# Peptides against a protein of PDB entry 7UQJ: the designs that were tried, part 106

Target 1, 160 residues: chain A of PDB entry 7UQJ
Amino acid sequence: PELYQNFNITPPRGVLFHGPPGTGKTLMARALAASCSSDERKITFFMRKGADILSKWVGEAERQLRLLFEEAKKHQPSIIFFDEIDGLAPVRSSKQEQIHASIVSTLLALMDGMDNRGQVIVIGATNRPDAVDPALRRPGRFDREFYFPLPDVKARFKIL

## One batch from the design tools (peptide; made by RFdiffusion4, then SolubleMPNN)

Design b2_p15_1_s1 (from b2_p15_1, 8 letters changed)
Fold by OpenDDE base, seed 1:
Structure b2_p15_1_s1 (fold): chain B 160 residues (1-160), chain C 160 residues (1-160), chain D 160 residues (1-160), chain A 15 residues (1-15)
Amino acid sequence: as target 1 above (160 residues)
Amino acid sequence: as target 1 above (160 residues)
Amino acid sequence: as target 1 above (160 residues)
Amino acid sequence: PPLELYPPLERVIEF
């Protein structure tokens, strides 16, 4: 957030972190929040799990998203991190279309409604970027993506 | 690179990684190169140290920068990483103005000359972002900054 | 911590970051701690340099390690980062065997004594993974390794 | 805000 202002650049509205599970995408998103927090300027980090938004907030997910974006806007500079965003915004062609469609449409509208001068960054983490609705992966939304490779869990991972 | 194309977003031409030493800005940049390389699409990573360009290629630094950008363009998607970029592009108000001015002007021209459709990203890493020439920290150049915090070495670092 | 729970993966007790100097293993580990901190769950990051533990805490290094693990356990979820861990736990065959052996044995015992349900992750960073005592690189200790490549400073680094 | 530190994986930020 703050860094984009220092550069006179419109912060990306959204950043997608993708890569295998246990690659620590969540860990990056949170660290991005931490690192923009100097003692003088504290970034507020908001985390939500995509699956939690769907499962725990059934029927209120849209409202919870709105509240999240409002709180993030109140506490600028801020980061909204959606962990497992593929759970929140599956590709529309999946058989459970209607419930996911409303949540995705709400998220799209919230991301589109962010002022480019707003110091709110949205980070989505997914193990399956291709399972995320392509509409979220458009300019002004999750317009940046970051891959996170799996280190070999059992071996000395030599990147040769 | 690829992800920005998938999103129909112009990749930022340049990204500045800044933060205290041993935060591992270089790792992040290297990591940034490694996991953009899927087995199918390998990102080519080019690293240069700012100080090495000044000290080892005195009188050829501008040419080496041009060659670097040409090679990066040939091998898209690619990342050019300038480690210790504050050593390459110090603030112009420093008493050794002329030699640094030519290198900085060359780097500016190379960054400005990147096609926005190009899958070349330039990453600069610095411990002192304020020691980097402000002209590099403008839109179309190092237009994004990522801070890399020092966790408190001695204490429970609470990001408050 | 939280990420590993979310993936139903027992958090590795220890993760070894290895790769050439200036690759930024330290950032990555520092970054690992910051990003497990949500607003609801703040990860506490503890950093120690291996060389500092040996040089600054001579005769109390074992006690300092115990205190570090206790503080990390009290402040779960937490990350203990050992920067330059090869300085803390050199291979036993090095001529300064005895002092290092006690520190290594203490670290081994502390890592083995971590409850797998504990939200304490130990990260070791080294430029020389082969200089780290192999006993630390066993299951239940630094059982995961992450390589941090040097892009060839002079050449086109293809991530193959 | 909580210390949110970046993950150990080589984070390739595809731009």
Scores: peptide ipSAE 0.000, ipTM 0.219, DockQ to the pose 0.040; fails the geometry check
Fold by OpenDDE base, seed 4:
Parts: sequence; structure tokens; C-alpha cells
Structure b2_p15_1_s1 (fold): chain B 160 residues (1-160), chain C 160 residues (1-160), chain D 160 residues (1-160), chain A 15 residues (1-15)
Amino acid sequence: as target 1 above (160 residues)
Amino acid sequence: as target 1 above (160 residues)
Amino acid sequence: as target 1 above (160 residues)
Amino acid sequence: PPLELYPPLERVIEF
């Protein structure tokens, strides 16, 4: 209930879903996109993985992020879901660190550049909120966080 | 029951799973492939994402689709699952529209070219059945549709 | 319980999750990684798809597997999850068979080369344990297998 | 259960 009521797809908002893997973050992001979509209000859902931004977009990741946000704005109301957003965190190699830092800086700028009139929600999912650049967790970016606790073992076994 | 009974992996069939995200479309496609697989009848399951067809196969997407269908035919009985098949829908950029239209045309031709003697089922999953090219939803293609309603909030919370 | 108790992330272990699609193999692999992760012990999870190893890494798949295992070792304790590991099985084309055989040989060598002191678990998920190279199912590799039965139809409908 | 039911784990470094 509260999650859905708070999921007013009106201003640009960054929401961080964090918690251990298998807690349903990606599901919830999708399910929220779903429940906010009605016959009257079709929501466009964009999904990207943090690691895909690095590996698929070698040399063009910044441009692809820009295009993603432009497309999300064209197809508003929309949700951009970054799954495994901690995959944008620098890996311990100097050359990769620069690429990751550049991509993170681009994402920061894109989130900051979202007009308060746009109906674009950005959801980041991570299992490691501490591996997400603190700059992404600032006001106007991923400034709302939802913790996904481990379902009890019994709940997990019922899901499996 | 009915879904399994109707999932007679005999003629080529296109099934569209549509409904809001997180309604278990991708799961069901997998689960159906599972339940139709027995010790006597091993089903080969191929999964592709619509967005991956566009992004991974830049310039070769048509060829990769052809190869996919050829492989599916070689490994029959088989299921080709296109997750996020609406990711093949033209994005509102002229250059991408041509690529998407070409890929969709290739998929159409491949579905039409499936001999009624082949044991290949094609499942498309989308959150946006309206973003799927209407040509894909015609008889002989994705001509069966299954709507995945939102599980009740209580069911979702038990899954999360 | 037993799965978690046996999931002692201490020696390199290969675990094969097998069973029909939609039985939650990928889910369980994720959930296990989650439940083995605590505030004191953050586990790094790496996910690859068998088919992605073939298609994304055309000509460099062996190198990418080496890099994956090196990164997993650097970020220990870690889990490497190969989803659809049967996607590494040779496809019935002579040229692809050589590539697949080479990739499988590389994976074998990497699993054999995991120092018993490393905290890296390798999980392979497949719907077709018979399509997994028997060499991968030998001691010191994927030598533990977990069968994922089809949840009863009622359980599936509650999950969907 | 949908694989989507379980959030993606930590760093999936896709190489």
C-alpha cells in the first residue's frame, strides 16, 4: 500500500531499492511499474543493468545513458530501472575506475537535469548500497531508499 | 492445467504473455517449458531479450534471429522465449526505427516460415502489448495471448 | 536450512542447480548468495549466462572467463553463477562445436585451478543436466547437484 | 518462481 501510494509518478524521483539478493528488488520495481500503469496511464518501463552499462557500452556508455533518459522523457510517464546499480561502482583497476567514474558522473548529471515537470522515476536496485557512489544517494537523485529484508527461509522456499 | 494442456508442443505457435511487469511472465514461460519437458521429451529452451536483440546484435540482429530459429529447429522440441519483446518496438528515432522495423520484419518472416511440422513454440513476453507491432499479433504468429494480472498485493508481499 | 548450512563459502565448490525451467534455480542461486551475505561477510555475486559467453564473447570467451574467475577471487568471498550453463554445450555445427569445446575446456581448467583456500563458489543452473558436459559434473567441479522439482501447479499459481 | 522475483545480486560485473 504505502509503496504504491508513495509511487506517485509525477516528479522525477530517484528510489534506491537495496537489500540482499533474492529479496525481490527487481520484481518490486517491475511490479510497481505495473501497478502504476493503468489503461488510462500506460507507463513505459526501461530496464538496464549496471554491469551492462559498462560492458555493452564500452566507449559509448555516457551517450547511451543520455539516450535512455531522452527516451524515458519522450515516453513519459516512465520508469528507468537500473538493476545492479552498484555495477557502476569502480572496479579496482585504474582504467576501469575512470570509465566508471565518468559513467557515474553522467548519471548524476542526467538525474540532476531531470525537470521537475517530467514524469520519470528512476529506480536503482542494489544488494550493496555501500558500493553505490554516495553522490548518487544525495537529494534530487536516489534520495529515497527502500530496504528489502530477507524473506524468512520459509517464505523463500514457498517462492522457489 | 489448461495452460499445460494447451501447450501441446506440436505445431509452431506464437504465444504472447502480456501484463504488467512482475506478473511472472518470464517465470511462466520458463515454467511451461519445464512442465512440457519430461524424461521422454526434453525441450530446449532459448531465451532472448528484445533489448538484447537490438543492443548486442547491432548490425547482425537479423542474422542472429535466423540462427536462433535454426537452432531451435535443430533442437526441437524447443521453445523460443522473447522476454521484453516490446523492446523490439521502434524507438522514436528514425535510424533506430529502421533497425527495429527490419528486426521485426525478420521475426515476422521467421515465424511465418516455421513449418507446421516443427515442434517450436515461440513465447513473447511484454508488459506493453500495445507496443508490440500488431503484425506480430496476427494469426500464425503471436496469435494466442495470455494476460498476466497483477497478483494481489498480498500475494506479491509473500513472494518478496 | 540444509542448503544454507551446506553453503559454507569456504572452499571452491561447484554446485549444479538443475531442473525444469521456472523452478527457481536462478532465484535460489541469488537467494543463497543473499543469505550467505551478512554485514560481516559481504559476498560478491557474479552472474553470466551460458549463451552470453558464446554470443557476447565471440573470440574472447576464454579470456573473459579467466577475467571473471580472477575478479571473483579478488572479491572473495564470491559466487559465480552461470545461468543456462547448458548454453555452453556444443551446438551441432562443427565450427561452433570447437568454440564451445574450447570454452568448456577453459571453464574446466578454471574450476580445477581454484585454490582450495579461495572463497569462491560456482553455481551452474541448467534445465538440461544431460546437456551439460559430463566433464563439468566431475569431482572438484560441479560435483554437487540440486534438483529443483516443479512446484505443484498450485504453488506456481501463487508465485505467478 | 520468476527470476525477477529475486533481485539481482550485488555486482554482476558483466565482462
Scores: peptide ipSAE 0.000, ipTM 0.163, DockQ to the pose 0.047; fails the geometry check
Fold by OpenDDE base, seed 2:
Structure b2_p15_1_s1 (fold): chain B 160 residues (1-160), chain C 160 residues (1-160), chain D 160 residues (1-160), chain A 15 residues (1-15)
Amino acid sequence: as target 1 above (160 residues)
Amino acid sequence: as target 1 above (160 residues)
Amino acid sequence: as target 1 above (160 residues)
Amino acid sequence: PPLELYPPLERVIEF
C-alpha cells in the first residue's frame, strides 16, 4: 500500500505480473509486501495458487475466496497474491469450465466489492497473460500489468 | 559470494542499486546477503536507512557510521546495506547541508579506509541516483551501479 | 560477479536454492545472473524446469542436458538454472525411477565434467531439498545450499 | 483448507 501512495497513483485494485517462468513475479510480490511494511504499518501477505483454487477447493472455492478477501480486509493493509493465476484456466472439460466460470465470477465480484479506500492490493502472477480471463484485466480489477522479462534482457540494459 | 569469483572482476567496495521505488533494491540486497551465506560461511547483513542516519543519529551519525563499519569488519564476511541512501541528501537548509556534508565525508573516509582484501561489501539503494553525492559514485566507493527499472520499463526493453 | 570475489570461497560448481514456494529462488538466480553481467562481461542465463526434463524430454533428456551444458560452455560466463529440480524426483513407478536415475546420473557427470576453471555456474531451485538426490548435493556438485525462508522466517533469521 | 496466513512480515530488524 505505502509504495503506491508515494507515487501519487491511486493504488490499483489489482496488478497482474506476467512474464516467463522464474522472472521473479512471486518474489516481486513478496518484496513489494516487505518494502511496503514499516514499523508503523505492517502489511499482511496472503498467497494462493491458481491451481490450488481449482484442485484443493473443489466445491468450496467460492467460499474460500470470500474468506480470503474478508481476512485480507480484516488485516489491512494487506496484499493478496495469486500465484499462477492462469491455473484458474479451465481444463478442456465443460464441467471444469463451469466451475472455472463460477470461481472467476466470484473473484470478479470480490475485486469489484473492494472499496477504492481499502488498503487491500491484489496481485496476480502468470506465465501466460493470454490465459487469464479478459474480464479480470478490466479497469478496477487487474487494470495494471507488469511484464517480467527474462534476465538476459535485464542484463542487456545499458545502465545509462 | 561464490558466483562472483568466477568472473575475475575486482569486487567493488560499494554497489549502488538505483531505480524507482518498489523495484526490489532492498530485497535484492537482502537476497544477495542470504545467497552469499552457507553453512560454512554465514554473511552478516547490516541495514541502515539514509533518512534514519540524519534523523535518528542527530549529533552522533559519524560515530554510528564508524561503529557500523567496525562491526561489519569484525563480522566478516559482511554486507552493509544503506537503504534510501538519497535520504542522506540535504533538505534545503544550510544547517542540514553541513550535517549532510560531514556525514558523507565520514562515509567516504570509511569506504576508502576499507582494505581491498576486506570481506565487507557496501550496497547503497536509492530511487534518485542524481541525489547521491557524486563523490560516493567514484572508483573505490560506489563504483558499480545497478539499475532496477520498473517492471513496465523492464517490459519495454527490447530484447535485441 | 564482483561481490562474490571478496569472499575467498571457491565458487561452487552448483548451488542449491531451497525453500517454500514463492520465496524467490528463481528470481534470485535471475538477479544473480543480471548482477553478474556488465558491459564488458555479459552473462548468459539458461533456465530449465525439472518437471520439463522428465516430461518434455522423454527419451532425449540426457541429450538435451548435454546440449544445455555445451551451450552454457560456449557462452561463458553463463548460469544454468534448474527450476523445480525436485521435479526430477521419481514418481513411484519403477520405470520412472530408472529414467530419473539415468537423468540424474547424466547431470552428475555433466557437473563433474565442468572444469574448475569454467565460468559456468549451475543453480538448482527446489521447494523440497529432501526430494533432491543426495548424490547431487555432494562436493563439486550442488555443494552449496541456500535456504530461502518465507518472508516471515526471513524476518526471524537472527542475524547472529 | 485453513488460510495459510503468512504471518505479517515481522519487523525488518533495523540493525
Scores: peptide ipSAE 0.006, ipTM 0.203, DockQ to the pose 0.041; fails the geometry check

Design b2_p15_1_s1 (from b2_p15_1, 8 letters changed)
Fold by OpenDDE base, seed 5:
Structure b2_p15_1_s1 (fold): chain B 160 residues (1-160), chain C 160 residues (1-160), chain D 160 residues (1-160), chain A 15 residues (1-15)
Amino acid sequence: as target 1 above (160 residues)
Amino acid sequence: as target 1 above (160 residues)
Amino acid sequence: as target 1 above (160 residues)
Amino acid sequence: PPLELYPPLERVIEF
């Protein structure tokens, strides 16, 4: 948020962190939340897991997403981190596809409904950017993508 | 600690984690603390921020460092993690340079005063290894350096 | 693995990383895999998400778990990291409870079937240790637990 | 359950 404000750049509405599992995507999102928080401007960090949105909030997932975005707007500047945003994707069942489609539709609407003036950044993390609905990866949504490579084998050896 | 003891390697007194912000330095330090803790040998993890040492402990920073190292020695095996160790470096003011020089001098003395038998590892994390006092980077201090690369250089440019 | 081998300690079959979301459990598991890999002994890191085991491998989840453990045994020393191991827990449906019970039963059998001589460590990560089946938390399974606290402002974690 | 509003992450603990 502040990084973009200081540059007079319209903060991206959504940023997709993608890369192999455990490449630090969740950590980077937290680190970014922490980094962008100064002593003067504390960034509120909201986190949800894609799978939790489906599994915990069955029938209320859309409502919980709306409440999340409202709270993020109230506590701006804020980061909404969707860990495992690909976990919004169903298990291939017709019923789960419908549930997914509704949840994704709600997320799309919430991202589109973020006024450009809102200091709310949405970060999605996934191991499978191709499993993220292409509609989420469009301009005004997760329009910026960051690849998290595996820490190269050489970086592994030095940590000894 | 134990990893080095088992190899009959003198455990490094200090390890510098450096790399761009959010590259996982602090987490790696926590990771190392957790990894080196077994059920039989719990590693005590101490954390301080370089900026907090300057700002919160004005006039007592040296004393707080001494107490920290004493506590780390009492609770060995232990890790002292200095997050943002470059934040011990002042903003360029003559008064802050003096305060910094005193704090750095104290840290140097504490690292040098660690008995080689002490199972205390000091980890410094910084985004700016070049802003870390060269005296801290000498043998017997932060003599091992680990680079935390950005997950993807191309990725970071798109967040801007 | 090597840390325990060098101590002549039976490597824990399973380690549960628990703590608030994004406390770096996944990165820790990777860092452990990295830290335990020497130039001479590369640790193979296998990663699966609990939700992926349920969702991607419907009807083959048990087979995929068996194959994973076989591959981990072939590539020993190895770490199997189950991210979001609580995501093996069903959505509350009788059908999903049965699927979950079968998958958990398979995981239990695979963990129990690990020869004590196998250099395979299983790491489970969860935000909700209480949502992990108590059977998984028994001796010979995830019998070691590591709490990943939120980095609270205050400076002492005993990583017990 | 209350949205676990993670308290505003103060300064980068560059983890």
Scores: peptide ipSAE 0.000, ipTM 0.221, DockQ to the pose 0.052; fails the geometry check

Design b2_p15_1_s2 (from b2_p15_1, 9 letters changed)
Fold by OpenDDE base, seed 2:
Structure b2_p15_1_s2 (fold): chain B 160 residues (1-160), chain C 160 residues (1-160), chain D 160 residues (1-160), chain A 15 residues (1-15)
Amino acid sequence: as target 1 above (160 residues)
Amino acid sequence: as target 1 above (160 residues)
Amino acid sequence: as target 1 above (160 residues)
Amino acid sequence: PPLEEYPPLERKIDF
């Protein structure tokens, strides 16, 4: 919030962090959470792993998402970080359509139901942006994307 | 501090992180701050943006730098991170000499005035190391440089 | 290699990165790989996830580890990064002893078989260092540990 | 599982 306010940038409802594993997506999400927090304005950081929501909450994933967004709204300003979001909202594949379509629909509704004035930022991290349902990547959802490239190991660290 | 102590390395007074935008300089500075913090030894992390110090503090930039270094000394062990330090300490160009020369001189004096035993690390980040005043890159100041290359995607990450 | 050589430090055979999720362990491992690479001396970076080795290679995990270490040796200087190493080498619990004991024994033998002159660094990352077999944390193996704290959300980032 | 409330980012960013 403050970071975006200080930059005169309307905070996106959702930001997608994508790039190879270990490029710092999760770390950057935490660093952004931290950089947006002031002494006067503590930001609450919520973290969920996409695969864990699907596997641990079979049949309750929607309820858990609703509760997460309610808690995030209650503790504004807040950040919801979904690590491995491709695990929560995989592209609609013919064989898994019903259960995943429900979770995607719930996540879409939760993100759409956020007022633009809400101090809740959603950050999704993935190694596979093309494995994320395109409906989540539309304006008003994860409408900003940050690529986290592999750090080039070719760095001449001139440690002088 | 702890990282440098654990390596039997005298912590440099200043470390320059340089490399193209998006190479993780700011993230690494934060990760170093975090990695040097233990449960027993919290590190205070101060962050400033070079351009913001010049633009927000016209005529007071020197005072703000002094206050920053005093606060960092008071909250040892500490890290001062200057993001976009080329914005604070540009090379002395003929057209901007007077105001920038004053800020550079103040930063030099503050870094020189740090005792070698002080647990204050200064990290400067820039995309343009050649745009940083060479006086800051001398021994006892930013005397260590870490290049953050563009992740050349051509690094053979054999993710076997 | 070059980092450790430049610091007159014998590179540890193994380094354990531990700390809560999203503290930048994987990023730091990549950044260390980058930091040790020069234009003249490219470092090859190998990455494996502990749980993936166990789940994908049931009965072949040992062979895959051997192949990984051989490839790393062939492409010296190199870094092997094990993400979630607690998934590869969990503490010997009474109920899972045989299969996991074999993998742990193989990893131990591979690390012990590295000549001290080898330009292969092994980095293990875990969120639970106490869930890693203590035999891996002995001298000559993961004999150096780096705590990646949660960026203490309590760290007063005095962004003055 | 309970919301793993990661402890609130009590970053006192003193501006």
Scores: peptide ipSAE 0.000, ipTM 0.209, DockQ to the pose 0.038; fails the geometry check
Fold by OpenDDE base, seed 1:
Structure b2_p15_1_s2 (fold): chain B 160 residues (1-160), chain C 160 residues (1-160), chain D 160 residues (1-160), chain A 15 residues (1-15)
Amino acid sequence: as target 1 above (160 residues)
Amino acid sequence: as target 1 above (160 residues)
Amino acid sequence: as target 1 above (160 residues)
Amino acid sequence: PPLEEYPPLERKIDF
């Protein structure tokens, strides 16, 4: 956060962490949250799984997203980390269109409604960036993407 | 693998990685797979998500588990990593008993059927070890448990 | 350890994990410790921060290092993990030379004094390998180095 | 203070 202020960089509203599973996307998001928190400025880290929002909150997923963003705004500076965001906003496959479409539209609206002056950063993690609705990957949403390569297995081989 | 052979230690059939999300359970499992693989002895790393087995293979989850274990046996030494194993084998809540019971019973049978001489290790990762069926947490199954604490956020603060 | 014995490889006395903060150096060191521990052979994992040794033990850091190595030898097989080893052994900047020089010399002597037959592995982690005294990076000390790339550093820069 | 034995990560990661 302070880094963005110092560099006159508008903090991205959303960042997509993509890459193979177990590349440390969630670990990195937590590390970033930790690194950006100082003694004077604790960042509140919210974590949700995309699939948990769908499965636990059937019919209330939209309300849960709104509440999450409200809590994040209330506890700013904050990071909202969506683990497995492809589970929340799958590319519209013809068979489950309506429920997913409404959740996606809600997430889009919440990301669009974030004041650029707000200290709320959204991080989405996925193993399948192409399975995330392209509407989420547009400017003002998850407009920055970060590939997490497998930590080179060869680099680990030299350890042993 | 070779470590266990040299010490006459029966490799555990299963290991449960539990701890808060983003503690690097999957990264660790991959790290271990990479660390135990050498130029001469590559460990084959199989990864499945518990929820993916249920959601993608409704009615075929049992067959998919059998195929996975057969592939792992064919490509030994191997690691089967079940990410979110609580999604595959939730504690029998009274409402969804039959499908989950059959999948749990299949996984139990597959773990029980692993030859102690086989170079197949099963790693389950969960954020909720208490949400994993206790039958899976018994000796000869996921009989070893590994707590992944949150990397002490304070420890990371001093690094940056 | 046993992997090194099986391959007739003299286990390195020390391994330097270097790479950006939050890349999982500590997580990997813990993984390695865990992976090398079996039912019959638990590896004792000692963790110290370089800065904690300096700051908590002003004037006794040398004694604390000796005690740490003695305990690790007593509880072998063991891993000594120095997190932030650049804090323990900074490159001799002119201003704090004597105290750091004595601690570095002690650590060098302890690493040089490790019997090649001992099952004590030293892992140093740093974000700044060039800030580690080059004397520590020589053969028989931290002679193996492992780069932990950030999962795409370009990713982190756009978030921070 | 005693060597904080970080309790062995009772991570018997038995590979």
Scores: peptide ipSAE 0.000, ipTM 0.336, DockQ to the pose 0.043; fails the geometry check
Fold by OpenDDE base, seed 3:
Structure b2_p15_1_s2 (fold): chain B 160 residues (1-160), chain C 160 residues (1-160), chain D 160 residues (1-160), chain A 15 residues (1-15)
Amino acid sequence: as target 1 above (160 residues)
Amino acid sequence: as target 1 above (160 residues)
Amino acid sequence: as target 1 above (160 residues)
Amino acid sequence: PPLEEYPPLERKIDF
């Protein structure tokens, strides 16, 4: 309690991991899940990809998000990790992207509806933080952002 | 503040990261340090390896631990990360390991002597939690444990 | 082979992960192993620490390296991860370190002897790339280097 | 290539 109190940390409803691809965002999220699990208290880790939610669950994405948050609440303490969240929640560029607008609105509502008492952390990972709808980056949502720096650009290309 | 309060979580003086080697314990500790750093409040991250303290500082290990904790206190908020803490503080298997017993006793005293008001977190990482002296795993010391599972061998981490 | 073939990437005989300690080198190596593992094709991940090979296998280190590479070849596709490779293969500072010279020579020969057709990737991790024998950093060995930067100390990972 | 972890969609990883 006190460590959080002294840091004036409102419990993040969400944490945005951003940085170049392959900087360990997904790995960090898993490691976070693992590192919040104790022998006494297992954390349930839920992983979804933003693009997979859009492509595989066309017309069901909102329902799947609701189910995901309900399951995460049921299995709390839990982490919901959205990999490639920029695929799920792109910046609202045009009035024609009603599907994206609905999914984003659902995710916003789910993050806003998380009781501050719930043991559910939402982690979004993106390579493009500026491609994430600014509404998701507001206080009480993904209000914490984490830059995963490129390993020096010359370094990254050589695992390729 | 509230997330910890609602969890009835006394701020751990110490956190034990355990799990198979290279499950991200050290990265997580650094990420935690980075994550607790704000523009207004930088966290100072101190890293030591248990085996390095034992091998490089034979006869000075206790003093180096004291200096480390003093520096961490001076630079608070801070994280002290002991990588491979099982190398520094092995289970007291025999009466003959006076050096290990002294180092462990010093670490115990330093962790116990941390004011609950201090902004110093101690993270120990090990691949062998059962090889860590049980005295270090008691309340007020490494009283929080975090299992870093192997990324399920089936879970494709495409770091390409 | 196919993963490398599809990327038109000559399989690196070796990849050097370098950067400050706890920047995720080991985690990245495991994540690479996990990510190259499919349900159809599991990658076998072999991990060794450079310092452990030197300290635990005095006089057997060369044989243990040979066995490691043979096992990795037998269990291909595989990753051999040398954590703290600067401990195994330090820069040849003096003629007196014949043990280091022999281990390095064995590792060089093993890396050179890896058929480009083998599904064995060698990853070396170090905090001190300049402490690694330059012979290991040549083409056909650890010819790929990855700088793991410190997560920017300002990047707020509120995992608290 | 980006770290494309494709865990199967539905895996609850109970840690």
Scores: peptide ipSAE 0.000, ipTM 0.325, DockQ to the pose 0.043; fails the geometry check

Design b2_p15_1_s2 (from b2_p15_1, 9 letters changed)
Fold by OpenDDE base, seed 5:
Structure b2_p15_1_s2 (fold): chain B 160 residues (1-160), chain C 160 residues (1-160), chain D 160 residues (1-160), chain A 15 residues (1-15)
Amino acid sequence: as target 1 above (160 residues)
Amino acid sequence: as target 1 above (160 residues)
Amino acid sequence: as target 1 above (160 residues)
Amino acid sequence: PPLEEYPPLERKIDF
């Protein structure tokens, strides 16, 4: 929010941080949340893990997502960070695919239902952007993508 | 670079990240570098530690700084991250003060010598912004400063 | 390894990075791995997630841990990073508790079996240090702990 | 488990 407000830019609804594991996606999300927090404007940071949405909230995942977005809206400006958002992609089973599809559909609806006037940014982090449902990567959702490469595993860390 | 280019903003020559240790400065620098990298535009990230510049490169520090800036210019868009830039501040000895002064003067000259058209950003990180030579904090150098506060252990990160 | 070698300090066998999620534990581990890699000495970085050890390797987790430590020893100096090491703690079921106990016992044995002369560092990251088996936190295992606090939602990121 | 052999963290963090 504030980063974009300070630039007079409409904050994207959703930002996808993608790149190999431990490239600092989660941390960038926190650092962005932190950097967007001024004395005048506290940003509230909410975090979920994609796998936790599926595993901890079996049968309540959709309701918990709705509650998360309501709380984020109540505490705006806010960032909702979905760590391992590709973990919403089920392990391949027909039952898990249906559960995933319902959770993803709920997330899509919640992102689409964010009035652009809301100072809520959604950040998704993934190690596998191609495992993120293409519907999440559409305009008005995770429509900005930031690549977090591995520190090039070829190019000689001259930490001097 | 790309973050600023994507916003049509002239990239600052230098950005100082300051705040207590463990506040994620190094991490933000990496994450900014990552966020500035698109599929179309790879940013090259270079890292040095202030203490390493003094200790590992006794008598070569200035030359190594020059080489670093040349490599960064060659691989632009690029970020040079100086972690612990306050570690360029010597431990109090007259000999170390002279070495520091020479290294800092070289860094100043290299930052001043960055043509604004060069897509090289310099990020300095410190736990002690007041220990950073005021000359580094002048316009055209580290002219933007980002504070990285310690967490309020109390502040309700509703990790829902 | 190199960080400690450069300081003539015996590297800890294990380091626990603990703190709220997205405080940069994973990224610090990577940054440490990066910072320890010189032109003369490449550090190999191995990563596992605690939850993946349980879920992806049902019935093979112990063997996969052994293979991981062997590969790390073969590619020394190396860092083994266990992200979400608390994810070795099962979801509460008696069957999962037994699986956990066996995996943890294997990890303990592997950490204890690291000859101090091996340039293998194990970094565990957790959001819940109290959910980490106390046996892992004993001397010769994860005997150093680094707290990664949340950023203070109050403190002025003066993004100047 | 895929040893994500993160090959050696080399110089260019080609972000």
Scores: peptide ipSAE 0.000, ipTM 0.220, DockQ to the pose 0.044; fails the geometry check

